# Ledger of designs, part 41: peptides against a protein of PDB entry 2AUS

Target 1, 323 residues: chain A of PDB entry 2AUS
Amino acid sequence: ADIKREVIVKDDKAETNPKWGFPPDKRPIELHIQYGVINLDKPPGPTSHEVVAWIKRILNLEKAGHGGTLDPKVSGVLPVALERATRVVQALLPAGKEYVALMHLHGDVPEDKIRAVMKEFEGEIIQRPPLRSAVKRRLRTRKVYYIEILEIDGRDVLFRVGVEAGTYIRSLIHHIGLALGVGAHMAELRRTRSGPFKEDETLVTLHDLVDYYHFWKEDGIEEYIRKAIQPMEKAVEHLPKIWIKDSAVAAVAHGANLTVPGIVKLNAGIKKGDLVAIMTLKDELVALGKAMMSTQEMIERSKGIAVDVEKVFMPRDWYPKLW

## One batch from the design tools (peptide; aimed at target 1 D208 Y224)

Design b2_p18_6_s3 (made by RFdiffusion4, then SolubleMPNN; from b2_p18_6, 9 letters changed)
Fold by OpenDDE base, seed 3:
Structure b2_p18_6_s3 (fold): chain B 323 residues (1-323), chain A 18 residues (1-18)
Amino acid sequence: as target 1 above (323 residues)
Amino acid sequence: ERKERLEKILEERKKKLE
């Protein structure tokens, strides 16, 4: 999520009509909810699916989906995409995650040795998925981006860890315990980040959502429910982006693939096969798709399919048909 | 009463993020 991507301009004369579309900051409250993502503080106890079902009941929604399962006992950052934004969660599944974990050691280990051994787990690790995962139990490599020890109290080690998507912290702690020679288990776990979603002022509880919805529906105060819901565009901030002409928006919104002539600007470093976000010049999410060209090919070529459009989000009527 | 409850909830939320 923190990778700054260069923006390459292909058409510096491209303008956008201010009357077309609904920029994230200009959506009426009902439309904002229809294209929203909640940065939920999931409580410990319920499943991620139960929490999504509660949000649907609280906010009177037909559809919602979460940006990656948290175990029942695990609390913290659970992005919940609402209604028409529900499928944006696919952008969050491959995103990096951060956790705060409490590791309990099964024996006494000097603090200097704990620090030294845990630092060796930064980088590439080999792990097997747990039995409860829908993933085949094959050995696989995962990246640990960083380990930050927060506190050591005897046999209890509190640490922050940044990891590649689908890294199992329970398995990491087990391997750290083996490397320390005493064994260890995961006592507590909280997710503090899921891609662009983190512990910040946007993090809300289920109780906050109940109260904010009532303030809107009963008292006519929309401010709090508006702030509690992020625009769906937040869920794609970490993806490489392609910005398109106003004349291309309606075609993509109808499910047409993005062709090279429709591109105004794009991020550097797009590879063939990458998940990309197709944006308007007003930073509205049109669609997610698979890059069929590199950034360089999209610059150099005059024609061809740039993006295979997989999922449209934008309504078909926000921009006029100009074909 | 609802406004006071809202203010309290927002204050408690700020304290949890600090």
Scores: peptide ipSAE 0.017, ipTM 0.545, DockQ to the pose 0.072
OpenDDE base, seeds 1, 2, 4, 5: peptide ipSAE 0.014, 0.007, 0.000, 0.013; ipTM 0.557, 0.478, 0.311, 0.525

Design b2_p18_7 (made by RFdiffusion4)
Pose (drawn by RFdiffusion4):
Structure b2_p18_7 (pose): chain A 309 residues (1-127, 142-323), chain P 18 residues (1-18)
Amino acid sequence: ADIKREVIVKDDKAETNPKWGFPPDKRPIELHIQYGVINLDKPPGPTSHEVVAWIKRILNLEKAGHGGTLDPKVSGVLPVALERATRVVQALLPAGKEYVALMHLHGDVPEDKIRAVMKEFEGEIIQRKVYYIEILEIDGRDVLFRVGVEAGTYIRSLIHHIGLALGVGAHMAELRRTRSGPFKEDETLVTLHDLVDYYHFWKEDGIEEYIRKAIQPMEKAVEHLPKIWIKDSAVAAVAHGANLTVPGIVKLNAGIKKGDLVAIMTLKDELVALGKAMMSTQEMIERSKGIAVDVEKVFMPRDWYPKLW
Amino acid sequence: PPVRHPPETEDEFIERVR
């Protein structure tokens, strides 16, 4: 997921006018929240659905959604997209996820076999692909390991299968997500407590600084997604419901294939929309016309890059 | 400034579950 993509510039002269839109990190606080995402450290106990409901009540929001469900007893990274950016969590499906898990073996197994068997579970699995498994600690029947997986991978099922392969059986004692696409345990990971307090500092004490840092621009959700940057003049057509045509492309990532989920970005690096690529990168460069992206969801409001009559 | 409830880290999770 976190492979740095090469950027290919087709129109080296394209410029963006600062009058239109906002750099993503410089939105007025209200707009920042309307188009924000929270990198939340989900506590054990509540369901992911319940956590989102709490967040809607805390931030007095109409809409919110999480990216990738965590079970009630699972803690860790739970991206929660807010308001107008609610559906941006779609961008996380192609990006992977990472967990730290504690596996309790129901029988004694030599460490040698445990490491050998765990390694064999990398690659593909049926229940999804397991990118990597790194054993952190093996203490008796307790195995602590880090695993990277494709979205929708059920870690409980993976541990169960490892138990079968070892014949002794296995139980997942505990699980914590450490990565969900671009969201990881860094300075943006916040708790529900921080969120409530920072909201009070803003609405009661008038200080926006803390609630601002606790919420990320929605563009964060597409950091690991192939991108196509378009001209200012092309943003309005897309923001108004039209698919993206090739003439509007300024630059794009290499490796885009037909059918890939892509992010359409302004030259300010704001998220305009998510869509499916109808052409490859090379076709987008060589062709002068045609629909480059079948737009599935528009995020940018019509007001930022307006059509003027 | 607000008094924080910092999020649990991976290292803290590993140490706790040990």

Design b2_p18_7_s1 (made by RFdiffusion4, then SolubleMPNN; from b2_p18_7, 5 letters changed)
Fold by OpenDDE base, seed 3:
Structure b2_p18_7_s1 (fold): chain B 323 residues (1-323), chain A 18 residues (1-18)
Amino acid sequence: as target 1 above (323 residues)
Amino acid sequence: MPVLHPAETTEEFIERVR
């Protein structure tokens, strides 16, 4: 999520009309909720689906979806996209994750050996998905970005781990235990990060959501519920972006593919086939799509389909039809 | 009302599992 992407300007004269759209900071509270994502602290006990169902009841919502399942016993960062934003969770599926884990060893191992072996698991690892996963059970490579040992107490190892999307911490701990020669299992797990969502001032509980909704509905105080819900644009911060002309926004909002003339600026390093966020010049999410060109091709070409538009988020009426 | 379970911070998690 923390990859600063260079921004290449293609049209330095492109302006945006301040009367069009609803920038993330200018949405009325009802519209903010309709295009919102909660950075939820999921309690231990309930399933991720039960928690989503509770949020829908608390906030009186028709639709919501989560940015990646946590097991019932696993607590921490669960992004929950609301109403019109529900499909933005697709952007969070490929995002890196961080966890704090307790590993229990099945035998005594010297601390120096624990530290040495766990360091060897930084980098590329081979995993088989568990039976409960919707993913086909084939061997696959996954990246472990870092392992930070927090504490070692005899057979208990508390550690922080940053991983590529779809790395199974339970399987990582099993492989560490095998490499140590004694075996190990995952005793406890908390998720501390899911892409752009982390433990910060935006992390809220189910109790906070109850209280903040009541403050809004009974007392007319919208400030708390407004702060408890992030704009859907937060859920795409980690994606490569393409910013488009005001004249292109309504066409993309109707599901038209983005053509090269509509591009004002774009991130460097887009490859053909990448998931990209199409943004307005006011940093509003218009759509998600598949890049049909590289960044270089989008700069050099005067015409052609730049993005195959897969998921539209912006309403059709926020920008005028200028064609 | 849904039965709300208490949330647990990372600090509370670390303290509980120590």
Scores: peptide ipSAE 0.366, ipTM 0.834, DockQ to the pose 0.324
OpenDDE base, seeds 1, 2, 4, 5: peptide ipSAE 0.190, 0.343, 0.164, 0.283; ipTM 0.745, 0.827, 0.730, 0.778

Design b2_p18_7_s2 (made by RFdiffusion4, then SolubleMPNN; from b2_p18_7, 7 letters changed)
Fold by OpenDDE base, seed 3:
Structure b2_p18_7_s2 (fold): chain B 323 residues (1-323), chain A 18 residues (1-18)
Amino acid sequence: as target 1 above (323 residues)
Amino acid sequence: MPVRHPARTTEEFIAEVR
């Protein structure tokens, strides 16, 4: 998620009309909620689905969805996309995750051996998904980006771990325990990051949401509920972006594929088949789609389909139809 | 001032599992 992508400008003369659209910081509160994502601190106990159902009740919403299941006992960062933003969670499914985990060893192991063996689990690991997962049970590789040991107390090992999406920390700990020769299990787990969502000032509880909704509805104070909800554009910060002309926005908002002439600027390193975010020049999310060209092809070509548009978010009326 | 219910931090989580 932290990869700064270079921005290549294709049309340096492209301007945007300030009267068109609703930039993330200029949305009225009702519209902000309709295109919102909550950085929820999921409590331990409830399922991720129960928590989403509670948010819908608290905020009087018809639709919401989460950016990746946490087990009932697991706390921490659960992005919850609201209403018209609900499907932006698909951008968070492939995003890296960070956890803090407590591993309990089933025997005594010297600290030097613990540190040495855990370091060998950085990089590519082989996992089999658990029976309870919606994922087909086949052997697969996953990346462990880093393991940071925070504390070792006898048989208890507290560590931070950054992982590729769909890495099972319980399975990682099981394999570490096997490599140590004593066995191990996951005692506790917290998710500290899900792509662009982390532990920061935007992290809120269910109790905060109750209070902040009441301050808005009963006292007319919007400030708290506005700060508790992030714009949906936050959920795509980690994706490669393509910024389009104002004249292309309405077509894409109607579900038309993005053609090369509509591109103003784009991130470097887009490959054919990548999930990309189509943005306005005001950093509004228009749509998600599949890149049909590389960045280089989008620069060199004068015509053709650049992005196959899979999911539109922007309303059709925010930008005028200029054709 | 609204009573802020601080979200559980990693530090609070670490303190609860110790």
Scores: peptide ipSAE 0.216, ipTM 0.781, DockQ to the pose 0.888
OpenDDE base, seeds 1, 2, 4, 5: peptide ipSAE 0.178, 0.031, 0.030, 0.019; ipTM 0.768, 0.682, 0.672, 0.520

Design b2_p18_7_s3 (made by RFdiffusion4, then SolubleMPNN; from b2_p18_7, 8 letters changed)
Fold by OpenDDE base, seed 2:
Structure b2_p18_7_s3 (fold): chain B 323 residues (1-323), chain A 18 residues (1-18)
Amino acid sequence: as target 1 above (323 residues)
Amino acid sequence: MPVLHPARTTEEFIAEVR
């Protein structure tokens, strides 16, 4: 999520009409909720699905979805996309994740050996999904981006770990324990990051949501519930982006594929097959789609399908039909 | 409602596992 992507400008004369659309910061509260994502602190105990069902009940919502399952005993960052934003979670499923984990060793190991062996688990690891996972039990490679040991107390090792999506921390700890020769298990786990969502001022509890909804409905105070819900555009911050002309927005909002003439600016390093976010010049999410061209091809070509539009988010009427 | 264990910060999580 912290990769600063270069922005290449293709049309430096493209302007946007301030009367069209609803920028993320200018949505009425009902519309903000309809296009919202909660950075939820999931409590230990409930399933991620039970927590989503409770949010729907608390906020009187018809639809919601989560950005990646946490086990019942696991706490921390669970992005929950609301209503019309529900399908933005597809952008978060492939996102990197960070955890703080407590590993318990089944024997005594010198601290220098613990540190040396855990450093060898940075990079590519081979994992098999646990039996309880709905994922087919095939061996697969996953990236461990970093391991930061926070504390070692005898047999207890507290560490921060950044991982590729679908890395199992329980399996990582099991393999570390085998490499140490004594065995180990995962005692505790918290998720501290899921793509662009982290532990920050936007992290809210289920209790906060109850109180903030009450303040809005009973006291007429909108401010708290507005701050507790992030715009859906937050859920795509980590994706490569393509910004389009006002004249292309309504066509894409109707489900038309993005063609090269509609592009104003784009991120560097887009490859064919990448998931990309199609944005307005006001940083509104129009759609998610599959890149049909590289960044270089989108610059060099005058015509063709740049993005195969898979999921539209923007309403059809926010921008005028100019075709 | 099930008694939800309170959500806890990473600092509270670290303090409980120490």
Scores: peptide ipSAE 0.101, ipTM 0.712, DockQ to the pose 0.318
OpenDDE base, seeds 1, 3, 4, 5: peptide ipSAE 0.021, 0.025, 0.027, 0.011; ipTM 0.561, 0.591, 0.611, 0.438

Design b2_p18_7_s4 (made by RFdiffusion4, then SolubleMPNN; from b2_p18_7, 7 letters changed)
Fold by OpenDDE base, seed 3:
Structure b2_p18_7_s4 (fold): chain B 323 residues (1-323), chain A 18 residues (1-18)
Amino acid sequence: as target 1 above (323 residues)
Amino acid sequence: MPKLHPAETTEEFIARVR
């Protein structure tokens, strides 16, 4: 998520009308909620689905969805996208994740051996998904970006781990235990990051959401509920972006594919087949789509389909058709 | 002004699982 992507400007004269759209910071509270994502601290105990159902009840919502299942016993960062933003969670599926894990060893192992073996699990690992996962049970490679040992107390190993999407920490700990020769299991787990969502001032509890909703509805105080909900654009910060002309926004909002003439600026390093966010010049999310060209092709070409638009988020009326 | 309730931190999680 922290990869600073270079921005290449294709049209340096492109202006945006300040009267069109609703920038993330200028949405009325009801509209902010309709296009919102909560950085929820999921408590241990409930399923991610139960927590989403509770948020819908607390905030009186018809729809919500989460950015990737946490097991019942697992606490921490659960992005919950609201109402019109519900499908933005698809952008979080490929996102890297961080956890703090407690591993319990089934035998005594010297600390130096624990440290040495855990370091060998940085990089590419082979995993088989558990039976309960929606993923086909075949052997697959996953990246472990880093392992940071926080504490070793006899048979208990507390560590931070950064992983590729769909890496199973329970399976990682099982394989570490096998490599140590004594076996191991996952005792505790917290998710500290899911793509752009992390432990920061935006992390809120279910209790906070109850209180903040009441402050808004009973006392007329919007500030707390406004701060507790992030704009949906937060959920795409880690994606490569393409910024489009005001004249292209309405077409894309109607589900038309993005053509090369509509591009004002774009991130470097887009490949054909990448998931990309189509943005306005006011950093509003218009749509998610599949890149049909590389960044280089989008710069060099004068015409053609740049992005196959898969999911529109922006309402059709925020920008005029201009045709 | 209502008091904001902090979410669980990693430090609070670590303290709870010790």
Scores: peptide ipSAE 0.254, ipTM 0.760, DockQ to the pose 0.792
OpenDDE base, seeds 1, 2, 4, 5: peptide ipSAE 0.191, 0.200, 0.107, 0.023; ipTM 0.742, 0.741, 0.704, 0.566; seed 5 fails the geometry check

Design b2_p18_8 (made by RFdiffusion4)
Pose (drawn by RFdiffusion4):
Structure b2_p18_8 (pose): chain A 309 residues (1-127, 142-323), chain P 18 residues (1-18)
Amino acid sequence: ADIKREVIVKDDKAETNPKWGFPPDKRPIELHIQYGVINLDKPPGPTSHEVVAWIKRILNLEKAGHGGTLDPKVSGVLPVALERATRVVQALLPAGKEYVALMHLHGDVPEDKIRAVMKEFEGEIIQRKVYYIEILEIDGRDVLFRVGVEAGTYIRSLIHHIGLALGVGAHMAELRRTRSGPFKEDETLVTLHDLVDYYHFWKEDGIEEYIRKAIQPMEKAVEHLPKIWIKDSAVAAVAHGANLTVPGIVKLNAGIKKGDLVAIMTLKDELVALGKAMMSTQEMIERSKGIAVDVEKVFMPRDWYPKLW
Amino acid sequence: SRWEELRERGEEELAELE
């Protein structure tokens, strides 16, 4: 997921006018929230659905959604997209996820076999692909390990299968997500407590600084997604519901294949929309016309890059 | 302090959301 993609510039002269839109990290606080995402450290106990409901109540929001469900007892990274950026969590499906898990073996197994068997579970699995498994600690029947997986991978099922392969059986004692696409345990990971307090600092004490840092621009959700940057003049057509045509492309990531989920970005690096690539990168460069992206969801409001009559 | 006051209120508000 976190492979740095090469950027290919097709129109080296394209410029963006600062009058239109906003750099993503410079939105007025209200707009910042309307188009924001929270990198939330979900506490054990509530369901992911319940956590989102609490967040909507705390922030007095109409809409919100999470990216990748965590079970009630699971803690960790839970991206929660807000308001107008609610559906941006779609961008996380192609990105991977990472967990730290505690596995309790129902029988005694030599460490040698445990490490050997765990390694064999990398690659593909049926229940999804397991990118990597790193054993952190093996203390008796307790195995602490880090695992990177494809989205939708049920870690409980993976541990159960490891238990079967070892014949002694296995139980997942605990699980914590450490990564969900570009969201990880860094300075943007906040708790529900921080969110409530920072909201009070803003609405009661008039200080927007803390609630601002607790909420990320929605563009964070597409950091690991292939991108196509378009001219200012092309943003309006897309913002108004048209698919993206090739003439509007300024630069794009290498490796885009037909059918790939892509992010359409302004030259300010704001998220305009998510869509499916109808052409490859090379075809987008060589061709002068045609639909480059079948737009699935538009995020940018019509007001930022307006059509003038 | 202001932070201590808000931490206490925040805990009460989170308990009410349960």

Design b2_p18_8_s1 (made by RFdiffusion4, then SolubleMPNN; from b2_p18_8, 12 letters changed)
Fold by OpenDDE base, seed 3:
Structure b2_p18_8_s1 (fold): chain B 323 residues (1-323), chain A 18 residues (1-18)
Amino acid sequence: as target 1 above (323 residues)
Amino acid sequence: SKMEKYRKESEKILESLR
């Protein structure tokens, strides 16, 4: 999520009509909810699916989906995409994650040795997925971006860890325990980050959502429920973006592939095959798609399919058909 | 239309943020 991407301008004269679309911060409350993502603090105990079902009941929703399963006992950051935004969770699946973990050692180890060995687990590690994973149990590499030891109390080690998507912290702790020679297990786990979603002022509980929904429905106070729901565009902040002309928006919203002439500006470093977000000039999410060209090819070429559009989010009627 | 309602509501929000 923290990768700063350069923005390359292809058409510096492109303007946008202020009367078209609904910018993320300017949606009526009902529309905001329809295109919303909750940064939920998942409690320990329930499954991620049970929590999504409760949110649907609390907010009277037909559809919702989560940005990556947390085990029942695991608490913390669970992005929950609502209604028409439900499919945006696909952008969050490949996103990096951060956790705070409590590791319990099965023997006494000097603190200096704990610190030294845990530092060696920064970088590439080999993991086998657990039995309960829908993923085939083949050995695979994963990146550990950082390990920060927060506290050591005898056999208990509290640490923060940033990891590539689908890194199993339980398996990491098991391997650390083997490297220490005493063995270890995961006592507690909290997810503190999922891509652009983190522990900040946007983090809300299920109880907050109950109260905020009641304030809206019974008291007519929209402020709390509006703040508790992020625009779906938040869920794509970490992706490379392509911004398109107003004249191209309706075509993409109808499921047409993005062609090179529709591009106004784009992020540097897009490769063929990358997941990209197609945005309006008002930073509205139109669609997700697969890049069919690199950034350089999208700049140099005058024609061709730039993005294979996989998922449309924007309604067909937000922008006029200009074809 | 539902869209016309949302457009009018969005315009009011835009005016209140100026």
Scores: peptide ipSAE 0.023, ipTM 0.597, DockQ to the pose 0.022
OpenDDE base, seeds 1, 2, 4, 5: peptide ipSAE 0.016, 0.022, 0.019, 0.021; ipTM 0.528, 0.586, 0.496, 0.504

Design b2_p18_8_s2 (made by RFdiffusion4, then SolubleMPNN; from b2_p18_8, 11 letters changed)
Fold by OpenDDE base, seed 1:
Structure b2_p18_8_s2 (fold): chain B 323 residues (1-323), chain A 18 residues (1-18)
Amino acid sequence: as target 1 above (323 residues)
Amino acid sequence: SKEEEYKKKSEEILESLK
């Protein structure tokens, strides 16, 4: 289960005007698309960039971006943020990932030894990025959160793995193969999770998107395309949140930093330097920013910059200027 | 309806964003 962050209330009397903003569930279809994210089932074959270009063509969009590259041969969960939501992908890049991988061993190994050795790869591992990565090819530490063996059939090992962002499963499998003494390679890989996006009822194919767009444009049926697109707020569910007063929303939407007096409630455990989502009392994403204070400092202080606003999403006119 | 008010305001906002 996603660890629900504790919510600390600073102002229990804070109300929100129901006429201001557009809650995620109340956006007209056009506005929903403008602030949308698709949980795409990326097919094997195309690059993540080709798939984004196809989505833009299918849905007649000006811009879109993906929540972390999948290799051409890798299928599964690729979040694609649309239009005004395009920059929300910055919240997904650092998010944990889950994969199902098929490892092929280059020799026979007893099942008990496979299980024992794979368990030792939970925790911190040292990796070197592959040649195709834009990342400098120096050794770096990454976390493997868990390994779950699903099936062992002779030399084929099917497993689920949860990892820190930018962990290379191909490199992990290579190191497991070395530790087993026989060598191994990655036969298949599917991404089953990218932060808050997983294999669930929201997962859609490129074919589904074609059909759902036609149902909307030709038949006037909005239901399918509406369900196929998640609100951009879904892409920040894994982040710590700060909820702000209606009177602070317009200032933040204009790019002003969030000050302590604007905070109504916040998640526990925010540290200085954390990426945080600034939300309205209607759970609308206003902006992403860097925490300049801890949760404790935001509670104890009466003034100061709480969040350095890095990216605004909300239009400037959804809430009135009160300055 | 509140939904019609949201639709109208959404259209106005979308037009202002072009």
Scores: peptide ipSAE 0.019, ipTM 0.522, DockQ to the pose 0.027
OpenDDE base, seeds 2, 3, 4, 5: peptide ipSAE 0.015, 0.011, 0.000, 0.014; ipTM 0.431, 0.391, 0.258, 0.445

Design b2_p18_8_s3 (made by RFdiffusion4, then SolubleMPNN; from b2_p18_8, 8 letters changed)
Fold by OpenDDE base, seed 1:
Structure b2_p18_8_s3 (fold): chain B 323 residues (1-323), chain A 18 residues (1-18)
Amino acid sequence: as target 1 above (323 residues)
Amino acid sequence: SREEEYRKKSAEILAELA
């Protein structure tokens, strides 16, 4: 998520009409909720599905979805996309994750050996999904981006770990324990990051949401509930972006594929097949789609399909039809 | 305080949802 992508400008004269659309910072509270994502601190105990059901009840919502399952016993960062934003979670499922884990060793191991062996688990690891996973239980590789040991207290090892989506920390700890020769198990797990969502000032509890909803409904104070809900555009910050002309927005909002003439600016390093966010010049999310060209091809070509539009988020009426 | 009343109501609602 922290990868600053270079922005290449294709049309430096492109302007946007300030009367069209609803930029993330200018949405009325009801519209903000309709296009919102909560950075929820999931408590230990409930399933991710139960927590989503509770949020729907608390906020009187018809639809919501989460950005990647946390086990019942696992706490921390659970992005919950609301109403019209519900499908933005598809951008978060493949995103990297960070956890803080407590590993309990089944024997005594010198601290120097613990540190040395855990460092060897940075990089590619072989994993088998747990039995409870909906994923076929086949061996697969996953990336461990980093391991940071926070504390070692005898047989208890507290560590931070950055991982590829669908890495099982329980399986990682089991393999570390085998490599140490004594065995180990996962005592505690907290998710500290899911793509662009992390432990920061935007992290809220279920209690906070109930309080903030009541402040809005009973006292007319919208500030708290507004701050507790992030715009859906937050959920795509980690994706490569393509910014389009005002004249192209309505067509894409109707489900038309993005063609090269509609592009104003784009991120460097887009490859064919990448998931990309199509944005307005006011940083509104229009759609998610699959890149049909590289960044270089989108610059060099005058025509063709740049993005196969997979999911539209923007309403069809926010921008005029200019065709 | 109004905040304490909401926290109490929140705890009640969450207990009913659990």
Scores: peptide ipSAE 0.027, ipTM 0.542, DockQ to the pose 0.926
OpenDDE base, seeds 2, 3, 4, 5: peptide ipSAE 0.009, 0.026, 0.027, 0.025; ipTM 0.402, 0.436, 0.456, 0.570; seed 2 fails the geometry check

